# Ledger of designs, part 132: peptides against a protein of PDB entry 7BDX

Target 1, 212 residues: chain A of PDB entry 7BDX
Amino acid sequence: EMGAAACTLLWGVSSSEEVVKAILGGDKALKFFSITGQTMESFVKSLDGDVQELDSDESQFVFALAGIVTNVAAIACGREFLVNSSRVLLDTILQLLGDLKPGQCTKLKVLMLMSLYNVSINLKGLKYISESPGFIPLLWWLLSDPDAEVCLHVLRLVQSVVLEPEVFSKSASEFRSSLPLQRILAMSKSRNPRLQTAAQELLEDLRTLEHN

## One batch from the design tools (peptide; made by RFdiffusion4, then SolubleMPNN)

Design b2_p16_7_s2 (from b2_p16_7, 12 letters changed)
Fold by OpenDDE base, seed 4:
Structure b2_p16_7_s2 (fold): chain B 212 residues (1-212), chain C 212 residues (1-212), chain A 16 residues (1-16)
Amino acid sequence: as target 1 above (212 residues)
Amino acid sequence: as target 1 above (212 residues)
Amino acid sequence: SERARRVAREQEELLS
């Protein structure tokens, strides 16, 4: 209980850039993010067969951790830190996103995807995650999620890849060959306006790339 | 491990006034400080007979909690919050200070005393803690600690009482009758310059009160 | 470019 409460407060205050700088400016950041990955992984492994009680202390703790990672990744120095010093955490997030079944741990998936998106804002971060083994298949796996919010954040991450020529060129062949076009087209007709817009924009971006 | 790490980071960033405001501005502060008291109490109760491994995750967690309380109490709005909404925590801190033996959990005692001192900076806080049952005997109990740093922070808290006429007048009789004058005089000769100075200043303050 | 992506997406996600 106390750990979850403390971590939740840390998540809340980490929305401040100055707090992110304070977190990273200490000697404890490396250890913290190392343990973060392990904790998140342990949690996901524990879910095998059990109905996730969303309101459990364990769940709230992991959500807060994912939130902290997201907030850190929202800041330029935070992205630099993550890509330079916490690659294992990023690898863990990617792995966990693959380990979770469609519809499983939706909130956690959203938070993890938000963190990866934030990492993808900088070119080094985008390169790192996009060059991860199985990254493209992972995106399509995640895009099969029934949850519109998960899909939204996947589309945002896909767009981050597509909008960077240096990154997209490396995977363009695989991307084009495996693109779940029908799924994206279906999302462009979603009742969720955010998902609809994101899918439409991505389709436009992809059309632009085909003409170049 | 993760809880201690998160709490330690929260402690570090709570040195900022803006972070304290952010902690208190949410709906989670009440619950956090409620659980804080319980956690600290549980820790102290667990020490009965075991050698405290100072570097244990549990110890570090509790130290961080005490540090957070101290940082919150350092800010005016934090003191107001603690006195208005977290009286149980203050009562718990006072109780724990009484439950701990001389020389036991020195670091925790220091942190708790620092928090109480910070609370005592405002008149409402000072009134609240000084009107606590057994407060004066508690001060003398704590002043029997062999640790100079513990004693220093006790003397600072005593000074906070002595320097406030409205508070001191209520307990002046008990204070005068039970004052461990010889102990304070001994501290005024301490090799620890901070302790020496604090004891000297308190003796001067007490002399001033006797002449009035 | 990195800057173009950041500007185009409005979105550094800060959560509370």
Scores: peptide ipSAE 0.023, ipTM 0.807, DockQ to the pose 0.041
Fold by OpenDDE base, seed 5:
Structure b2_p16_7_s2 (fold): chain B 212 residues (1-212), chain C 212 residues (1-212), chain A 16 residues (1-16)
Amino acid sequence: as target 1 above (212 residues)
Amino acid sequence: as target 1 above (212 residues)
Amino acid sequence: SERARRVAREQEELLS
């Protein structure tokens, strides 16, 4: 309980750039983010047994951790730190997103995808995650999720790849051959306006790439 | 491990007034400080059994909690919050300081005393803690500690009482009758310059009160 | 322009 409460407070205050800088300027940042990855991995591995109640302290703790990572990745120096010194955490997030089944741990998926999106704002971050083994199949796996928020954040991450020629060119063949076009088209008709808009924008971006 | 790491980061960033305001402005502050008191109490109760290694994650966690309380109490709005909405935490700190034996959990004692000193900066806080049952005997109990830092922070807290006429007048009789004058005089000869100075200043303040 | 879209992506997602 107490750990979750402390972590939740840290999550809340990490929305401040100054707090992120303070965290990263300390000698404890490396250890913290190393343990963060391990903790998230342990949580996901434990889900196959007990239906961890969504409202458990453990769940709240892991959500707060993912939120902290997201807020760190929102800041330029935070992205630099993650890409340079916490690659294992990024690898873990990618792995966990693959390990979770469709409909499983929706909130965690959303937070992890948001963190990856923030990392993708910087070219070095985008290169790193896009060069991860199985990255493209992972995107399509995640896009099969029944949750609209999961799908939304997948589409946003896909768009980050598509809009960066240096990254997209390296995977363009695999991307085109495996693209779940019908799924994205279905999302462009979603009743969720955010999902609808994201799918429409991505479809427009893809069309632009085919004509060039 | 992870809880301690998160709490330690929160402790570090709580040195900022803006972070304290952010913590207190959220809806989670009450719950956090309630659990904080309970956690600290549970830790102290557990010490009678296993020699908890000073470097345990549990110890580090509780130290970080006490550090957070100290930093919150360093800010005016934090003091107001503690005195109005977290009295149980203050009561717990007072109780735990009494429950710990001389030489036991020195670092925790220091942090708790620092928090009480910070609370004492405000008249309402000083009134509250000084009106706690057994407060004066507690001060003398703590002053018997072999640790110079513990004694230093006791003397600082005593000075806060002595320098406030409205508070001191209520306990002046008990204070004078139980004052460990010889102990304070011995501290005024300490090789620790901070302890020496604090003891000398307090002795001067006490002399001033006797002549008025 | 692609650059303009990059700037739009710099909308930092801060969670509280």
Scores: peptide ipSAE 0.024, ipTM 0.805, DockQ to the pose 0.037
Fold by OpenDDE base, seed 2:
Structure b2_p16_7_s2 (fold): chain B 212 residues (1-212), chain C 212 residues (1-212), chain A 16 residues (1-16)
Amino acid sequence: as target 1 above (212 residues)
Amino acid sequence: as target 1 above (212 residues)
Amino acid sequence: SERARRVAREQEELLS
C-alpha cells in the first residue's frame, strides 16, 4: 500500500521537467530504472492467466512505474538517458507487450506504448525500438487487441515509423507484406473519434509512401 | 526494494518547494500522510528489541518517509497542511520518539526531530507540539540518548519552546522543575562543536529567562 | 528530419 502511494506521488510530480532532471541528476537513477523493469516483469509473470484486478495495490504500483517511465521519456534529456543508459528497460517493455494477451492489462499496455512512443520522438530512440527483434509482428499482435486505446497508441507508434524514411526503408518489405490493412480500415470506421482519426491519418501516410 | 527506491526518489525531489506544492495540491496527500504514519508505526513495532539493520530496504523506506515529512514541514504551506490536516502524523511521530530506546534507530529519530522542529517554526505548530501530553518528559527522555545528533536536535526543539514566551509560560513550572541541567552542562563541554554550541546557547537563553 | 517529425507529432505524452 505505502509503496503504491509513494510511487503514485512520484509519478504525479514527474510530469515536471525539473523533477525529471532531478531524478536523472541523482546517482540512483540507473538502479531505479533497472529495478523498475524487473518489477514490471515480475508483475506480468505473476498474472499467470489470472484476471487482473485493476484497482489492486500491485497494479497501481506498476501503473505508476510505467507512468514515471513515460514522463521521463517525454523530456529530451529523459529520452537520451533511456536510450543510452536504460536499454534493458526498453527491451523489457517490448517483451512485456508481447507477453500480454489481447485484452489483458489494458491500462499497463497503454502506458508502456505511450512510453515507447515518447522514446520514438527522437531518431535514436525510434531506431533502437524499430530495430528490436520481432518489432513489426509485435505491432500487429497489439493491433489485434479489442481495446480502442491500445490500438490507438499502436497506430501512433506505427505512424512514428512510417513518417521517418530512414527507419521505414529498413523494414518496408516486412511492413508491406504483413500490414493488417483490413484491421486498420475497420479502425478508420470506428465510433471512437481518436482511433478513427489516427487510422485515417495512417492510411493517408501509407498511400503517400506508395506513390513515392 | 522497489518501494524503497521510489520513496527515496520522492524524498530527494521533495526538497523543492514546487514539488511540495504539487504533492499537497493533489487529492491524495491526506491519504498518503495517513498511511505514512501507520507505516512508520508498524516499522517501529516490528523492531521488537531487534538490532536495527540501518541498510535494510525497510529502514531506507521509513527514512525516506520521514525525510518527505521533514521537507514538507520545511515549507510554509507544508507546515499549515500538517498542523491543520495531518495532526495524527504529528502525534504518531511524538509517540514513536517515546517508544524508541536510547541508541535505537538514531537516524530515524533525527529525521523525526527535524520534522517536528520544522513544524515548530510557526507558532501554531509549536503550540500543537508543545501542548502534546508528555512533551516535556519526552524531551528529557530523548536527551538521555547517547547520540550527539539526537541530542542536538532535541536541544533545538527545546530552544524553540524557550524562545517563545507564550508557549514557555504554559509549561515553565514543569520545565524548570524537571530540567536536566547537569546533562545540558555536560553537552556544553562536548567535543561535537554543533552540540557544544547548541547547549551553550540554550543555557544562555535559560539564564536570560531567569532574570526576566 | 527529426525536427519535422517532432512538429508533425506535436504531443509529448506527460501523465499526472
Scores: peptide ipSAE 0.022, ipTM 0.805, DockQ to the pose 0.039
Fold by OpenDDE base, seed 1:
Parts: C-alpha cells; structure tokens; sequence
Structure b2_p16_7_s2 (fold): chain B 212 residues (1-212), chain C 212 residues (1-212), chain A 16 residues (1-16)
C-alpha cells in the first residue's frame, strides 16, 4: 500500500518539468529506472495465471511507474536520459508490449505506448525504438488489440515512424509489405473520434508517401 | 526495493515548495500521510526483536517517509496541512519518539524531531505539539539520548517552546520543576559545536525567563 | 498538412 501511494504521488508531481529535472539530477535516477523496468517485467510475468485485479495496489504501483516513465519521456532532458542511460528500460517496455496478449493489461499497455510515443519525439529515440528487433511486427501485433485506446496510441507511434523520412526509409519495404491496411481503414470508420482521426491522418500520410 | 527507491526520489524532490504544494493539492495527500504514519509505526514496532540493518530497504523507506514529512512541515501550507488534516501523524511521531529507547533508531529519531521542529514554527503547530499528553516528559526522555544529533534537535524543540510566551506560560511550572538543568549545562560544554551553541542559547533564554 | 502533424508530434504527453 505505502509503496503504491508514494509512487502515485511521485507520478503526479513528475508532470512538472522541474520535478523531472530534479529526479534526473540526482545520483539515484539510474537505479530507480533500472528497478522500474524489472518491476514492470515481474508484474507482467505474474499475469500468466491469476486474474490480477486491475485495482490492486500492485497494479496501481506499476501504473504509476509507467506514468513516471511517460512523464520523463515527455521532457527533452528526460528523453535524452532514457535514450542514453536507460535503454534497458526501453527494451523492457518493447518486450512487455510484445508479451501481452490483445486485451491483456490494457491500461498498462496504453501507458507504455504513451512513453514510447514520447521517446519517439526525439529523433534519436525514434531511431532507437524503430531499429529494435521485431519493431514492425510488434506494431501490427499491438494494432490487433480490440481496445480503441491501445490502437489509438499504436497509430500515433506508427505515425511518428511514417513522418520521419530517415527512419521510414530504412524499413519502408517491410512496412509496406506487412501493413494491415484493412485494419487501419476500419479504424478510420471508428465511432471513437480520436481513433478515427488518427487513422485518417495516418492514411493520408501513407498516401503521400506512395506518391513520393 | 522499488518502493524504497520511489519514496527516496519523492523525498528528494519534496525539498521544493512547489512539489510540496503539488503533493498537497491532490486528493491523495490525506491517504498518503495516513499510511505514512502507519508504516513508521509498523517499522518501529518491528524493532523490538531483531537488529534491523540500518541500510535495509525497509529502513531507507521509513527514512524517506520521515524526510517527506519534514519537508512538508518546512513549508507554511505544509504545516497548515499537518496541523489541520494530519494530526494523527503528528501524534504517531510523538508516540514513536516516546517508544524508542536512547540510542535506538537514531537516524529516524532525528528526522522525526526535525519534522516536529518544523511544525513548531507555526504557533498553531507548536500549541498542538506542546499540549500533547506527556510532551514535557518526552522532551527529557529524548534529551537523555547519548547521541549528540538527537540531543541537538531536542534542544531546538525545547527552545521553540521557551521562546513562545503563550505556550511556555501554560507549562512553565512543570517545565521548571522537571528541567534537566545539569544535562543542559553538560551539553553547553560539548565538543560538538552545534550542540554546544544550542545548549548555551537555551540556557540564556531560560535565564531571561527567570528574571522576567 | 504534414507540417502541422509534425508540430503535433512534438506535443508532449504528460500524465498526472
């Protein structure tokens, strides 16, 4: 209980850039984010059997951790820190997103995707993520999720790749050959306006790339 | 491990007034400080048997919690919050200080005393603490500690009482009758310069009060 | 426009 409460407060205050700088300016940041990855990994591994209640202290704790990572990645110096000093955490997030089944741990999946999106704001971060083994198959795996919020954040991450020519050019062949176009088209007709918009924008971006 | 790391980071960033305001501005502050008191109490109760290593994750966690309380109490709005909304935590700290033996959990004792001193900066806080049952005996109990840092922070708290006429007048009789004058005089000759100064200043304040 | 979307991509996601 106490750990979850403390982590939740830390998550809340980490929405401030100054707090992120304070977290990263100390000598404890590296250890913290190392343990963060391990904790999230341990949690995901524990899910294979028992229905962990989404409202458990453990779940809340892991959500808060993922939220902290997202907030760190939202800040320029935080992105630099993650990409330079906490690559293992990024690798862990990518791995966990691959290990989770569609519909499994939706809230955590959303938070992790948001963190990756924030990392992708930095070109160096986007390069690192997109060059991760199995990244493109992972995107399509995640896009098969029935949850609209998961799919939304996947589309946002895909768009980050598509909008960066240097990144897209490296994987364009694989991307085009495996693109779940029908799935994206279906999402462009979603009743969820955010998902609909994201899918439409991505389709427009893809059309632009085919004509260039 | 993760809980201790998160709490330690929260402690570090709570040195900022803005972070304290952010912590207290949320709907989770009350719950957090309630659990904080319980966690510290549980820790102290666990000490009666086994030598808990001072460097354990559990110890570090509790130290971080006490540090957070201290930082909250350092800020005007934090003092107001503690005195108005977290009196149980203050009561817990007073109780724990009474339950601990001289030389036991010195670091925690120092942190708790620092938090009480910060609370005492507010007249309302000082009134609340000083009107707690057994407060004066508690001060003398704590002043019997062989640790110079404990004694230093006790003397500072005693001085806060002495320097506030409204508070001191209420307990002046008990205070004078139980004052460990010889102990304070001995501290005024300490090789520790901070302890020496604190004891000397307190003795001067006491002399001033006897002549008025 | 593609440029407008690039600017939107720079929007940071903060959670509280």
Amino acid sequence: as target 1 above (212 residues)
Amino acid sequence: as target 1 above (212 residues)
Amino acid sequence: SERARRVAREQEELLS
Scores: peptide ipSAE 0.024, ipTM 0.805, DockQ to the pose 0.034

Design b2_p16_7_s3 (from b2_p16_7, 11 letters changed)
Fold by OpenDDE base, seed 1:
Structure b2_p16_7_s3 (fold): chain B 212 residues (1-212), chain C 212 residues (1-212), chain A 16 residues (1-16)
Amino acid sequence: as target 1 above (212 residues)
Amino acid sequence: as target 1 above (212 residues)
Amino acid sequence: SERAREVAREQEELLS
């Protein structure tokens, strides 16, 4: 209970850039983010048997951790910190996104995808995550999720790759050969306006890349 | 481990007034401070048997909680919040200070005394804590501590009472009858310059009150 | 163009 409450407050205040700088300016940041990855991993590993109540203290704690990572990655110095000093955490997030089944832990998936999107704002961050083993298959695995919010954040991450020529060129062959075009086209007809817009924009970006 | 790390980061960033306002602006603040008191109480109750290592995760967690309370009380809106909405936490801190033996949990005592001192900056806060049952005996109990830092913060809290005529007048008879004057005089000769100064200033304030 | 950063807000995520 107390840990979840403290972490939730830390998540709330981490929406401020100055708070992120304060978190990173201390000698405790490295330890915190190391344990963050381990805690998230332990939580996901515990899901295979017991239906963890979505509102459990443990779930709330993990959501707060994922929220903190997202908010850190929203700031330039936070992205630099994650890519330089917390690569294991990024690897953990990628691994956990692969380990979760479609429809499983939707809220956590969304938060983790938001964190990766923020990391992708930095070219070095985008390079790091896109060069991770199995990244392209992971994107398509995640895009098979029935949840519209998960799919939205996957499409935004895919767009980050497509909009960066230096990154896209390295995986363009694999990307084109495995692209779930019919799935993306279906999403462009979604009743969810955010998902619809994201899918349409991505389709436009892909068309532009085929003509160049 | 993770809870202590998160709470420690929250403590660090709570040194900022804007962070304190952000903590208090959320709907989670009441729950957080309610659980804070309970957690601190549970920790102190656990000490009677096992030598809890001063560097344990649990100890670090409780230190961070006490630090957060201190930093909240350092801000005007934080004092108002504590005195209006978290009186149980203030009562808990007073109780725990009474339950701890001289020399026991020195670091925690210092942090709790710092929090009460900050609360005493507000007249309403000073009234509340000074009107608590057994407050005067508690001050003398705490002043019997062999630790110079504990005694320093006790003297500062005593000074807050003495400097407020409306508060001091209510307890002046009990205060004068039980005042450990010889103990304070001994502290005015301390080799610790902070303790020496605090004791000297308090003795001067007390002399001024006898002549008025 | 600097892509818009995402801020995960505690209150918004709890309502979802």
Scores: peptide ipSAE 0.163, ipTM 0.845, DockQ to the pose 0.115; fails the geometry check
Fold by OpenDDE base, seed 5:
Structure b2_p16_7_s3 (fold): chain B 212 residues (1-212), chain C 212 residues (1-212), chain A 16 residues (1-16)
Amino acid sequence: as target 1 above (212 residues)
Amino acid sequence: as target 1 above (212 residues)
Amino acid sequence: SERAREVAREQEELLS
């Protein structure tokens, strides 16, 4: 309980750039983010077969951790820190997103995807994520999720890859050969306006790349 | 471990007034500070006979909690919040300071005393603390501590009482009758410059009050 | 479409 409360407060205040700088300017950031990865991993591993109550203190704690990572990645110096000094955390997030089944731990998936999207805002982050083993299959695995919000954030991450020629060119063949076009087309017809728009934009970006 | 790390980061960033405002502007502050009191109480109760390693995750966690309370009390709106909405926490801190033996949990005592001093910066806070049952005996109990830093912060809190006529007048008789003058005089001869100065100033303030 | 990469900052969730 107390740990979850403290972590949730830390998440809330991490919306400030100055707070992110303060977190990273201390000597404890490395340890904190190392333990963060381990904690998230332990949580996801504990889910195997048990319907964890989404509102448990443990769930809230892990949500707050994912939120903190997201907000750190929202800031340029935070992205640099994560990519340079906390790669294991990024690897863990990628792994956990692969370990979770479609429809499982939806809220956590969203937060983790948001963190990866934020990391992808700069080229170094995008390169690091996209060069991870199984990255393209992971995107499609995640895009199979029944949750519209998960799918939305996957599409945003896919778009980040597609819109960066230096990154896209490295995996263009695999990307094109495995692209779940029918799934994306279905999303472009979604009743969810945000998902619909994101899918339409991605389809337009892909069409532009096929003609170039 | 993770909870202690998160709490320590929250302590670090709570040095900012804007962070304190963010903590208190959320809907979670009441619950957080309620659990804080309970957590600190549980920790102190667990110390009975066991030499807890001062560097334990549990100790660090409770230190961070006390640090957060201190930093909240450093800000005007934080003092108002504590006195208006988290009185149980203040009562708990006062109780725990009484429960601890001289020389026991020195670092925690210092932080808790610093929090009470910060609360005493405004009249409403000072009134609330000073009107607590056994407050004057508590000051002397704490002043018997062998640690110079504990004694320093006790003297500062005593000075806050003495320098406020409206507060001091209510307990002046008890204060004068129980004043450990020899102890304070001994502190005015301390080799610790901070303690020496604080004791000298308090003695001067007391002399002024006796002549008025 | 030119979609800008945007910074996303998350807010805390309600604690049960």
Scores: peptide ipSAE 0.077, ipTM 0.842, DockQ to the pose 0.079; fails the geometry check
Fold by OpenDDE base, seed 2:
Structure b2_p16_7_s3 (fold): chain B 212 residues (1-212), chain C 212 residues (1-212), chain A 16 residues (1-16)
Amino acid sequence: as target 1 above (212 residues)
Amino acid sequence: as target 1 above (212 residues)
Amino acid sequence: SERAREVAREQEELLS
């Protein structure tokens, strides 16, 4: 309980760039983010056995951790830190996104996807995550989720790849051959306006790439 | 482990006034500080049975909590919050300072005393803690500690009472009758220069009050 | 150009 409360407060204040700098400027940042990955992994592994109430203190704690990672990745120095010094955490996030079933831990998936999106704002970060084993299949696995917010953030991450020619060129053949076009077209007709817009924009970006 | 790491980071960033304002501006501040008191109390109660390694994750967690309270009390809005909305936490700190034996949990005592000192900067805070049951006996109990840092912070808290005539007048008879003058005189000869100075200043302040 | 960053706010997460 107290751990979750403290972590939640840390998440809240981490929305500030100055707080992110303070977190990273300390000598404990590396250890903290190492343990973060392990804690998130332990939580996800525990879900295979116990119906954890999604609103448990443990769940809130893990959400706060994922929120902190997202907020760190929202800042330029935070992206640099994650990509240079905490790659294991990024690998863990990619792994956990693959381990979770469609409809499982929706809130956690969203936060993890947001963190990866923020990392992708940096070309070095985008290269790192896109070159991860099974990255393209992982995107399609995640896009099969019934949740609109999960799908929205997957589309935004896909867009990040598509908008960077240097990254897209390396995976273009796999991307084109495996693209769930019908799924994305269905999302462009979603009642969720954010999902609809994201799918529409991605379809336009893809069309632009086919003409070049 | 992860809880202690998160709480330690929160402690570190709470040195900023803006972070304290952010912590208090949230809807979770009341609950957080309520649980903080309970957690600190639970830890102190656990010490009667188990030789907790002072360097345990649990110990570090409680130190971080006490550090956060101290940093909140260092800011004007934080003092207002504690005195108006988290009096139970202040009562708990006073209780725990009484429950701990001389030489026990020195680091925790120091942080708790620092928090009370910061609260005492506000006249309303000083009135509240000084009017607490057994406050004067508690100061003398704490001053019997073999640790110089504990004694230093006790002397500073005593000085806060002495320097405020409105507060001192209410307890002057009890204070004068129970004052461990020989102990304070011994501290004025300490090899610790900070303790020596604090004891000397307090003795001067007390002499000034006797002549008026 | 740096793309728009996402700040994960607790309040937004509680609403989704």
Scores: peptide ipSAE 0.150, ipTM 0.844, DockQ to the pose 0.115; fails the geometry check
Fold by OpenDDE base, seed 3:
Structure b2_p16_7_s3 (fold): chain B 212 residues (1-212), chain C 212 residues (1-212), chain A 16 residues (1-16)
Amino acid sequence: as target 1 above (212 residues)
Amino acid sequence: as target 1 above (212 residues)
Amino acid sequence: SERAREVAREQEELLS
């Protein structure tokens, strides 16, 4: 209980750039993010089936952790820190996104995907995550999720890859051969306006790459 | 481990007024401080004798909690919040200071005393703590501590009482009759310059009150 | 151009 409360407060204040700088300016940031990955992994491993007790202190604690990672990654110095000093955490997030079934831990998936998107703003971060083993299959696995918000954040991450020629060129063959085009086309007709827009923009970006 | 790390980071950033405002501006502050008191109490109750494992995650967690309370109390809106909405926590701090033996949990005592000193900056806070049952005996119990830093913060809290005529007048008889004058005089000769100064100033304040 | 950062606000979790 106490840990969850403290972590949730830390999450709330981590939306500030100055707070992120203060978090990272201390000697305890490395330890914090090391344990963060382990805690998230332990939580996911302890999940019995698809039933997530969203209202549990444990769930809220893990959400707060994922939120903190996201907010740190929203800041340039935070991205640099994560990519330089907390790569194990990024590996853990990628692993957990792969381990979770479609429809399982939807809110956690969203937060983790948001963190990866923020990491992808940095070219070094984008390179790191995109060069992860099984990254492209992972994107398609995640895009099979029935949840519109999960799919939205996957599409945004896919767009980040597509918009970086250096990254896209390395995986272009695998990307094109495995692209779930029919799924993305279906999303472009979604009633969710954010998902619809993201799918349409990605389709436009993909068309632009085929014409170049 | 994770909770301690999160709480320690929250402690570090809580030195900022804006962070304190952000903590208190959320709906979770009440719950956080409620659990804080319980956690501190549970820790103190679990202590086997005078041996404090200062390097334990549990100890560091409780230190961080006490540090957060201190930093919140350093801010005007934080003092108002504690005195209006978290009186149980203040009662717990007073209780724990009484339950701890001289020489036991020195660092925690210092942090708790610092928090009470900060609360005493507000007249409402000073009234609240000084009207607590056994407050004057508690001050003298704490002043019997062999630790100079504990004694320093006790003397500062005593000074806060002495400098407020409305508060001092209510307890002046008990205060004068029980004042450990010889102990304070001994502290005025301490090799610790902060303790020496605090004891000298308090003796001057007390002399001023006798001449008025 | 730095793309827009995502801030995971606690309030957005309630709306979701």
Scores: peptide ipSAE 0.161, ipTM 0.845, DockQ to the pose 0.099

